# Ledger of designs, part 146: peptides against a protein of PDB entry 5JXT

Target 1, 319 residues: chain A of PDB entry 5JXT
Amino acid sequence: SLLPKKEINVYIGMSEMQVKWYQKILEKDIDAVNGAGGKRESKTRLLNIVMQLRKCCNHPYLFEGAEPGPPYTTDEHLIYNAGKMVVLDKLLKRIQKQGSRVLIFSQMSRLLDILEDYCVFRGYKYCRIDGSTAHEDRIAAIDEYNKPGSDKFIFLLTTRAGGLGINLTTADIVILYDSDWNPQADLQAMDRAHRIGQTKQVVVYRFVTDNAIEEKVLERAAQKLRLDQLVIQQGRAQVAAKAAANKDELLSMIQHGAEKVFQTKGAFGTMAEKGSQLDDDDIDAILQAGETRTKELNARYEKLGIDDLQKFTSESAYE

## One batch from the design tools (peptide; made by RFdiffusion4, then SolubleMPNN)

Design b2_p20_6_s3 (from b2_p20_6, 13 letters changed)
Fold by OpenDDE base, seed 5:
Structure b2_p20_6_s3 (fold): chain B 319 residues (1-319), chain A 20 residues (1-20)
Amino acid sequence: as target 1 above (319 residues)
Amino acid sequence: MKVRASYAERQAAREKLAAL
C-alpha cells in the first residue's frame, strides 16, 4: 500500500543580502506598506510588492543589480546569499547519501535557472521542465529521469508544468522551494511522487522564509485548503469564492515581519548564527523545529469552522 | 571560473524573445 506522505514546513532565515533587498523593497513603496494610501492604494500596487517580496525570499539575484559582478560567475556566493539555497545545499547532500531522488518545485522559472547553474556547480545530474518546455522535450526529460538505472538525481520543475498529470514515482523526496497561492497546485505537485507505483515513504519539504511574507502565504494556503476540505465535506460549494486576497489582507501580509526586518542588521536566525557553515546538527534542529511548527499550524486550522476560516485571522502574528 | 550572463540579463533576453 502507498504510505502516507510526510509534509514538513522548513522555516529558513534570510541571508544578509536578502534582508538588505527586503528592506529596499519595503522602503521603495513605504507609503503603501504603511497603509498611508488608504482607499486610494491600488490592489495592483500591493500585488506587485507581494511579488517582489516573494522573489526576495527565493533569491536576491532575481533583482537587477543584486548579483555580484561583472564578471558574473557561478560560485559559492550563489548559495550563501540565499537562506533557502544554504538549507537546500545541505539537505541535498543528505538526500543523495540516503540513495533518494528529489523533485524540486518552484513557481518561478527564473529561480530554476539559478537551481540549474547550482546543479552544474555541485555536479548534480538533473532534468528540467518549465512552462516553456516543448511537449516532446517534456516526455524525453520524464523518460530520462524515470528510466531504470537513471543517473539523474534531481528533477527541476515549475509547479504548474509539474502539475500536469506526469508520473515521477521514481523520486521519493519533494522540495517545494516556494508555495503556490493555491494549495491544490502544491498538492498536485506532491502527487507526482506520491501516487500508485511509489515504493518508498514520500517526504515533502516546504521551504518557508521565516519572519517574512511567505509565512502569511503559507497560513493563507492552509486556511484555503481547510476551507476547501470543509466545503467538499459539507456540500457548501458557494463558500469557496472568498479565496482571493483583498487589499487589507495583502497589506497585512506585506507588513508581517517588516518591522523586524527594518530593525535587523545582517542575516536572520540560524543564518545570522551559522550562515553557510550549517552542519548536520543545525539541519536536524531546523527540520525538528519545522516539524513542530507544522503540527501547530495544522492543529490551529483543524479546529476552525467554515465561518472562522472565512475571516482572515491576522491575530496569529502577536501570539 | 566560467564567465556568464547575469540572471537579470538572461531574463531580459527571454523577455525580448517572447515579445517577438
Scores: peptide ipSAE 0.565, ipTM 0.910, DockQ to the pose 0.581
Fold by OpenDDE base, seed 2:
Structure b2_p20_6_s3 (fold): chain B 319 residues (1-319), chain A 20 residues (1-20)
Amino acid sequence: as target 1 above (319 residues)
Amino acid sequence: MKVRASYAERQAAREKLAAL
């Protein structure tokens, strides 16, 4: 029988470079971040801030002029300048040593370009699919990854491109490098490995930048997923969870952790203590803390009824 | 100058090398 998925949120501190870029993003739109724009603040402006903050949580080199150079190199700076890369680099070594194979999902094809350079730099054999990948190349990449005795360790996918009905049961580890606003897109990505033909325990690592907007993206996604589940269970098909955040929700998400980010000199959390020098015990501690926080998050939403889950989405709909 | 090649640029470079 197919074993249930084990999902673990991996809470990761920002690097010093990420903190500096996160501050710059907030400072550039400080009036919007402070809510000083009031009713005049464009929802589009807030969505743009959210997008830039999510880019920062993924990698600072997603911004023009962020990468140091010339000369431009692919070396250790690609890793230590992003908290998620530091954790990824340690996890991939462990995953490979265990004889596991891994799917890495992101919303951002430009992050897959960074991950591709990282794979080349570390000597990891990989496949790649995104939204621009031709149909034939997609088939070829899937077949190359799934072939018996494939030496391809990593599959790099955009979440939406990976959601398209493909079978990747030859992988047992899923890394969600970032989260979709729609939790169903992430579930569909996980279900590429967690399908008929899987023989191993599928483990999903969801990377979440701690003390940043991604915690609120995760909370909102968890709330929506619980609401969708309850609606299906109760046959209340009419309660389509409003897929789009309102202005106040977006503002609250942008403001989350902003004060602490402005007060921070250097890196955040685990990145402040160890930087890029994480050992195996540090990774075990991060995973254990993540498993605890994941259980707490799930338990918070499991206790909520439809009406409670709707109030958190509707209090901002009647003003 | 793009510091990192896009996937499409990498694929096009591989195709050019395979055609030589």
Scores: peptide ipSAE 0.201, ipTM 0.773, DockQ to the pose 0.098
Fold by OpenDDE base, seed 1:
Structure b2_p20_6_s3 (fold): chain B 319 residues (1-319), chain A 20 residues (1-20)
Amino acid sequence: as target 1 above (319 residues)
Amino acid sequence: MKVRASYAERQAAREKLAAL
């Protein structure tokens, strides 16, 4: 029988460089961030801020002029300048030592470029599929990854490209490097490994930048997932889940952690204490804290009814 | 170390190819 998947949110501090770029994004639009634009502030401007903050949470080199150079090189700076890369680098060593194989999903093909260069730099054999990958090349990459005795350790995918019904049950670990606004897209990504033919316990690690916009993206996705489940169970077809965040919801999401980011000198949390020198005990502590916070997040939404889940709750249980 | 294009340059090149 297929074992239930284990999902763990991995809460990760920003690097010093991410903090600097996150501050710069907020400062550039500080009047919009403070709600000073009132009724005149466009929803489009707030959506643009959210997109830039999400890019920052993924990697600062997604911004022009952030990457050190010229000359541009792949080195340890690719890792230590992004909290998610620091955790990923340690986690992949553990996953490999366990004899597991891993799917890494992102919304951003531009992040897969960084992850590809990282795989080459660490000597990890990989496959890649994104939205631009031709159909034939996609089949070839899947077959190369799934073949008996495949030496391919990592599969890099955009969440959208991975959602297309493919079987990747030869992997047992899934890393969601970022989250979709639609929790069903992430579930479809997990279901590439968590299918009939899987022989191992599937473990999903969802990376979440702590004290940042990504916590609110995750909360909104969890809220939507619970609402969708209750609507199906109660047969309430007319509960149009408000598909798009309103202006006040977007503003609340942008403001989350912003004050702490402005007050921060250097990196956040374990990134401030250890930086790139995380050990196995630091990873265990991050995973244990993440497992606790994941249970608490799920328990919060399990108690809510449809009418409560239709309201955006700005109150994080971790404020 | 091998010198490469920046991620910004790689992205700009892809956007140009997708517009053709």
Scores: peptide ipSAE 0.556, ipTM 0.907, DockQ to the pose 0.572
Fold by OpenDDE base, seed 4:
Formats: sequence, structure tokens, C-alpha cells
Structure b2_p20_6_s3 (fold): chain B 319 residues (1-319), chain A 20 residues (1-20)
Amino acid sequence: as target 1 above (319 residues)
Amino acid sequence: MKVRASYAERQAAREKLAAL
């Protein structure tokens, strides 16, 4: 029988460089961030801010002029300048030692470029599929990864490209490097490894930048997933309106953690204490804290009814 | 150590190719 997947949100502090770039993004549009634009503020402007903040949470080198150089080189700076890369680098060493194989999903093909260069730099053998990958090359990459005795450790995928019904049950670890706004896209990605033919316990690590926009992206995705489940269970099909985030929701998401980010001189959390020098105990602590917060998050949304889940309660921002 | 294009340059190159 297929074992239930274990899902753990891994809450990761920003690097010093990410904090600096996160501040710059907020400062550039400070009037919009403060809600000073009022009714004249375009939803498009707020969506652009959200997308820039999500890019920052993934890697600062997704911005022009952020990457050190010229000359541009793949080195340790590729890892230590992004909290998610620091955690990923340690986690992949553990995963490899366990004889596991890993799918890494992102929404951003440009992040897969960084992850590809990282794989080469660490000597990890990998496959890659994104939105631009030709159909034949996708088949070839899947077959190369799934073949018996494949030396490919990592599969790099965009979440949407990986969602296309492919079988990757030869992997037992899934890393969601970022989250989709649609929780169904992430579930479809997980279901590439968590499917009939899987013989191992599938573990899903969802990376979430702590004290940032990504916590609100995660909360909104969890809320939506629970709402979708309850609507299906209660037969209330009319309630499943794909409510795109309104302006006030987007503004609240942008404002989340912004004050603490402005006050921060350096990195956040474990990134402030140890930077890139995480040990195995630090990873265990991060994973344990993540497992606790994951249970708390799930328990919060499991108690809510349909009517509560339809209300984006701004109140959870002030505790 | 191999010198490479920046991620910004790589992105700009892709955008140019997609616009052709």
C-alpha cells in the first residue's frame, strides 16, 4: 500500500542579502506598501510587488545588479546569499547519504537556472524540465531519471511542467522550493512521487521564507485547499469561486513582516546566527520547528468552517 | 573556475530569443 506522504513546512530566515533586497523592493513602492495609493492603487502594482518579494525569497540573484561580478562565477556565494539555498545545500547532503532521490519544484524557471548551476557546482547529477523544454526532451529527461540504476540524484522541475501527469515514483523526496498560489498545483507536483508504484515513504519539504510574503502565500494556499475540500465534502459547489486575491488581501500580504524586515540589520533566524555554517543539528532544529508550525497551521484551518474560510481575516496579522 | 554570464544576462538572452 502507498504510505501517506509526510509534509513539512521548512521555515527559513532570509540571508543578509535577501533582507537588503526585500527592503529595497518595499522602499521602491513604499506608498503602495503603506496603502497611500487608496482607490487609485492598481491591483497590477500590488501584484508586481508580491512577485518581486517572492523572487527575493527565492534568490536575490533574480534581480539585475544583485549577482556579484563581473566576472560572474558559480561559487559558495550562490548558496550563502539565499537562506533557502543554505538549507537546501545541507538537506541535499543528508538526502543523498540516506540513498534517497529528490524532486525540486519551483514556480520560476529562472530559479532552476540557479539550481542547475548549483547542482553542477556540488557535483550533483540532475535532470531538468521547465515550461520551455520540448516534449521529446521531457520524455528523455523523465526516462533518464527513472531508468534502473540512474545516477541522476536530482530532478529540477517547474511546478506546472512537473504537474503534467508524469510518473517520478523513483524519487521519494519532494522539495517545493516555493509555493504556487494554487495549492492544487503543488499537490499535483507531490503526486509525481506520491503515486502507485512508490515503495518508499514520500517526504515533502515545503520551503517558506519566514517573516515574509511567503508565509501569507502559504496561509492563503492552505485556506483555499481547506475551502476546496469542505466545498466538495458539503456539496456546496457554488462556494468554490476562484476568488483572486483582492487589493486589500494583497496589501496585507505585502505588509506582513515588512516592519521587522525594515528593522533588521543582517539576516533572520538561524541565518543570522550561523549563516552558511549550518550543521546537522541546526537542520534537525529547523525541521522540528517546521513540523510543529506545520501541525499548528493545519490545526488552525481544520477548525474553520466554510464561512470562516471565505473571510480572509486580517486579524491573524496582529498576534 | 569558469566565468559565465550573469543570471540577468541569461534571462535577457532568453527574452530576446522568445521575441524572435
Scores: peptide ipSAE 0.560, ipTM 0.909, DockQ to the pose 0.566

Design b2_p20_6_s4 (from b2_p20_6, 12 letters changed)
Fold by OpenDDE base, seed 3:
Structure b2_p20_6_s4 (fold): chain B 319 residues (1-319), chain A 20 residues (1-20)
Amino acid sequence: as target 1 above (319 residues)
Amino acid sequence: MEVRESYAEREARRRALEAL
């Protein structure tokens, strides 16, 4: 029988460079961040801020003028300038030692470019699929990854391109480098490994930048997923309609952790203490803390009814 | 170390090619 998947949110501090760029994004639109525009603030402006903050949480080199150079080179700076890369780099070494194979999903094809250069830099053999990959090349990449005795350790996918019904049960680890606004897209990504034909325990690591917008993206996704489940169970088809965040929700998401980011001189959490020098014990501590926070998050939404889940509970913004 | 284009330059180049 297929074992239940284990899902762990991995909460990761920003690097010093991410903090600086996160501050810069907020400062550029400070009037919108402070809600000074009120009802006049465009939803489009808030969505743009959200997208820039999410890019920052992924990697600062997604911004023009962020990458050190010229000359531009692939080196350790590619890892240490992004908290998610530092954790990924240690986690992949562990995954490889265990004889596991890994799917890495992102919303951003531009992040896959960084992950490709990282794979080459570390000597990891990989496959890639994104939205631009031709149909024939997708088949070839899947077949190359799934072949018996494949030397391909990593599969890099955009979440939406990887969601297209493909079978990747030859992988047992899934890393969601970022989250989709639609939790069903992430589930569809996990279901590429967690499917009939899987022989191993599937483990899903969801990377979440701590004290940043990504926590609120995750909370909203968890809320939506629970709401979708309850609507199906209760047969109330009419409730599914409010998929898009309103202005106040977007503003609350942008403001989450912003004050602490402005006060921070350097990196966050374990990234401030250890930087790129995380050991195996630091990774175990991050994973254990992540398991705890994942259970707490799930338990919060499991207790809520449909009427509560339809309200954006700002309560987590005041603690 | 191999010298490369920046990720910003790579993206600008990609967008220019997709617009053709």
Scores: peptide ipSAE 0.606, ipTM 0.932, DockQ to the pose 0.578
Fold by OpenDDE base, seed 2:
Order: sequence, then C-alpha cells, then structure tokens
Structure b2_p20_6_s4 (fold): chain B 319 residues (1-319), chain A 20 residues (1-20)
Amino acid sequence: as target 1 above (319 residues)
Amino acid sequence: MEVRESYAEREARRRALEAL
C-alpha cells in the first residue's frame, strides 16, 4: 500500500544579502507598502511587489546588479547569499547519504538556472524540465531519471511542468523550493513521487522564508486547501474560493515582517547565528521546529468552518 | 573557476531570443 506523505514546512531565515534586497524592494515602493496609495493603489502594483519579494526569498541573484562580479563565477557565494540554498546544500548531502533521490520544484525557471549551476558546482547529477523544454527532451529526461540504476540524483522541475501527469516514483524526497499560489499545483507536483509504484515513504520539504511574505503565502495556501476540502466534502460546488488575493490581502502579505526586516542589520534567525556553517544538528533542529509549526498550522485551519476560511483575516488565526 | 555570464545577462539573452 502507498504510505501517506510526510509534509514538513522548513522555515528558513534570510541571509544578510536577502535582507538588504528585501529592504530595497520595500523602500522602492514604500508608499504602496505603507498603504498611502489608499483605494487608488493598483492591484497590479501590489502584485509586482509580491513577485519581487518572492524572488528575494528564493535568491537575490534573480535581481540585476545583485550577483558579485564581473568576473561572474559559480562559487560558495551562490550558497551563502541565500538562506534556502544554505539549508538545501546541507539537506541534499543528507538525502544523498541516505540513498534517497530528490525532486526539486520551483515556480521560477530562473531559479532552476541557479540550481543547475549549483548541481554542477557540487557534482550532483541532475535532470531538468521547465516550461521551455521540448516534448521529446522531457520524455528523455524522465526516462533517464527513472532508469534502473540511474546516476541522476536530482530532478529540477518547474511546478507547472511537473504537473503534467508524469511518474517520478523513483524519487522519495520532494523539495518545494517555493510554493504556488494554488495549493493544488503543489499537490500535483508531490503526486509525481507519491503515486502507485512508490515503495518508500515520500517526504515533502516545503521551504518557507521565515518572517517574510512566504509565510503569508503558505498560510493562504493552507487556508485555501482546507476550504477546497470542506467544499468538496459538503457538496457545496458554488463556493468558488476566490482564487486571487484582493488588494487588502496583498497589502497585509507585503507588510508581514516588513518592520522587522527594516530593523534588521544582518541575517535572520539561524542564518544570523550560523550562516553557511550549519551542521547536521542545526538541520535536525530546523526540521523538528518545522514539523512542530506544520502541525500547529494544520491544526489551526482544521478547526475553522467554511465561513471562517472565506475570511482572510490575520485575526482569525488567534481566536 | 570558469567565468560565465551573470544570471541577469542570461535572462536578458533569453528574453531577446523569445522576442525574435
């Protein structure tokens, strides 16, 4: 029988460079961030800010002029300048030692470019599929990854390209490097490894930048997923969960952690204390804390009814 | 270490090719 997935949110602090770029993004649009634009603030402007903040949470080198150089080189700076890369680097080393194989999903093909250079730098054998990958090349990459005795350790995928019904049950670890706004897209990505033919316990690690916009993206995705489940269970087909955040929701998400980011002179959390010097005990602590916070997050939304889940208020999390 | 294009230059090149 297929074992249930184990899902763990991995909460990761920003690097010093990420904090600096996160501040710069907020400062560039400070009037919109402060809500000074009022009813006149465009939803498009807020969506653009959200997308820049999500890019920052993924990697600062997604911005022009962030990467050190010229000359531009792949080196340790690719890792230590992004909190998610620091955790990924340690986690992949553990996963490999366990004889596991891993799918890494992102919303951003540009992040896969960084992850590809990282794989080469660490000597990890990989496959890649994104939105631009030709159909024949997709088949070839899947077949090469799934081949008995394949030397391919990592599969790099965009979440949507991975959604295409492919079977990747030769992997037992799934890393969601970032989350989709639609929790069903992430579930579809997980279901590439968690399908008939899987023989191992599938573990899903969802990376979440702590005290940043991604925490609110996660909360909103969890809320929506619970709402979708309750609507299906109750046969209430008419409760179209509003797929897109409104302006006030977007503003609240942008403001989340912004004050603390502005007050921070260096890195956040474990990245401030250890930076790139995380050991195996630090990773165990991060995973254990993540498992606890994941259970708490799920328990919070399991208690809410349909009417409560339709209200995106930060206040409904404290009742 | 091998010298490469920046991720910004790589993206600019990709966009230029998609516009053709």
Scores: peptide ipSAE 0.602, ipTM 0.931, DockQ to the pose 0.594
Fold by OpenDDE base, seed 4:
Structure b2_p20_6_s4 (fold): chain B 319 residues (1-319), chain A 20 residues (1-20)
Amino acid sequence: as target 1 above (319 residues)
Amino acid sequence: MEVRESYAEREARRRALEAL
């Protein structure tokens, strides 16, 4: 029988470079971040800030002039300059040692370019599909990954490309490197490994940059998912879950952790203490803390009714 | 160690090719 999937949010501190670039993004639009733009600030401007902050949480090299060089090279700097890459690098070594195979999902094809170069650098055999991959090449990559005795350890996917109903049950680990605004897109990605034909316990690691915009993206996604579940259960099809964040929601999300980011000198959390020198005990601590925070997050939203979940009150989540 | 284009240059090149 298919075992229930285990989902763990992995809360990851920013690297020093990510903190610097996160500060720079906020400073560039400081009037917008402070809400000083009033009624005239376009929702588009706030969406652009959110997108830049999410890029920073993924990797600083998604910005022009962040990558060290010229000369530009694939080296350890590709890892230590992004907190998610530091954790990924340690986690993949563990996943490989246990004889697992892994799907890595991102919203950003440009991040898959970094992950591809990382796979080559570490000697990980991989497949890749994204939004630009031709249909024939997608089929070929899936078949190459799923073939009996495939030496492909990693499959790199954009979350949308993974949504195509494909079977990847030959993987038992799913890493969501970032989250979709639509929690159903992430579920559809997980369901590529967690479906009929899976023989192993599927484990999903959701990477979340701690004290940053991604915590609010996650909270919003969890709220929406719970609302969607309750609406289905109660037969209240008329609750159009407001799919798009309003302007005040976007502003609140941008402001989340901004003060602490400005006060931070260097990296965050375990990234400040250990940087790229994380050991197996540090990873176990991060995973255990993540499992605890995941349970707490789920328990928070499980207690809320439809009416509470429809009230996007920033206040009710902190009492 | 092989010298490559930056991720910024790679993206600029990709966008230029998609515009053709």
Scores: peptide ipSAE 0.605, ipTM 0.931, DockQ to the pose 0.581
Fold by OpenDDE base, seed 1:
Structure b2_p20_6_s4 (fold): chain B 319 residues (1-319), chain A 20 residues (1-20)
Amino acid sequence: as target 1 above (319 residues)
Amino acid sequence: MEVRESYAEREARRRALEAL
């Protein structure tokens, strides 16, 4: 029988460079961030801020003028300038030593470009599929990854491209480098490895930038998932999960952790203490803390009824 | 170390090719 998947949110501090760029994004639109625009603030403006903050949480090199150079080179700076890359780099070494194979999902094809260069730099053999990958090339990449004795360790996928009915049960580890606004897209991505034909315990690591907008993206996705489950169970088809965040929800998401980001000089959390020099004990501590916070998050939403789940619980924008 | 285009330049190139 297929074992239940283990899901762990991995809460990751920003690098110093991410903090600087996160501050710069907030400062550029400070009036919108402070809610000073009131009713006049464009929902489109807030959505743009959200998208820039999510890019920052993924990697600062997604911004023009962030990458050091010219000359532009692939080196250790590709790792240490993004908290998620620092954790990924250590986690992949562990995964490889365990004889596991890994799917890495992102919403951003541009992040897959960074991950591809990272794979080459570390000598990881990989496959890649994104939205632009031709149908024949997708089949070829899947077959190359799934072949008996495949030397391909990593499969890089955009969440949407990887969600399209493919079987990747030859992988047992799933890394969600970022989260979809629709939790069903992430579930569909996990189900590429967590499917009939899987022989191992599937473990899903969901990367979440700590003290940043991604925590609120995760909370909203968890609320939606629980609401969808309750609507199905209760037959209340009329409870249209509000598919789109309202302006106040977007503003609250943007404001989350913003004050602490402005006060921060340098990196966050374990990134401030150790930077790129995380050891195996630091990774274990991050994973254990993540497992605890994951249980707490799930327990929070499991107790809520439909009417409570329809309300965006703005926990304080300053926590 | 091999010199490459920036990720910004790579994205600009990709967008230019997708617009053709």
Scores: peptide ipSAE 0.616, ipTM 0.933, DockQ to the pose 0.609

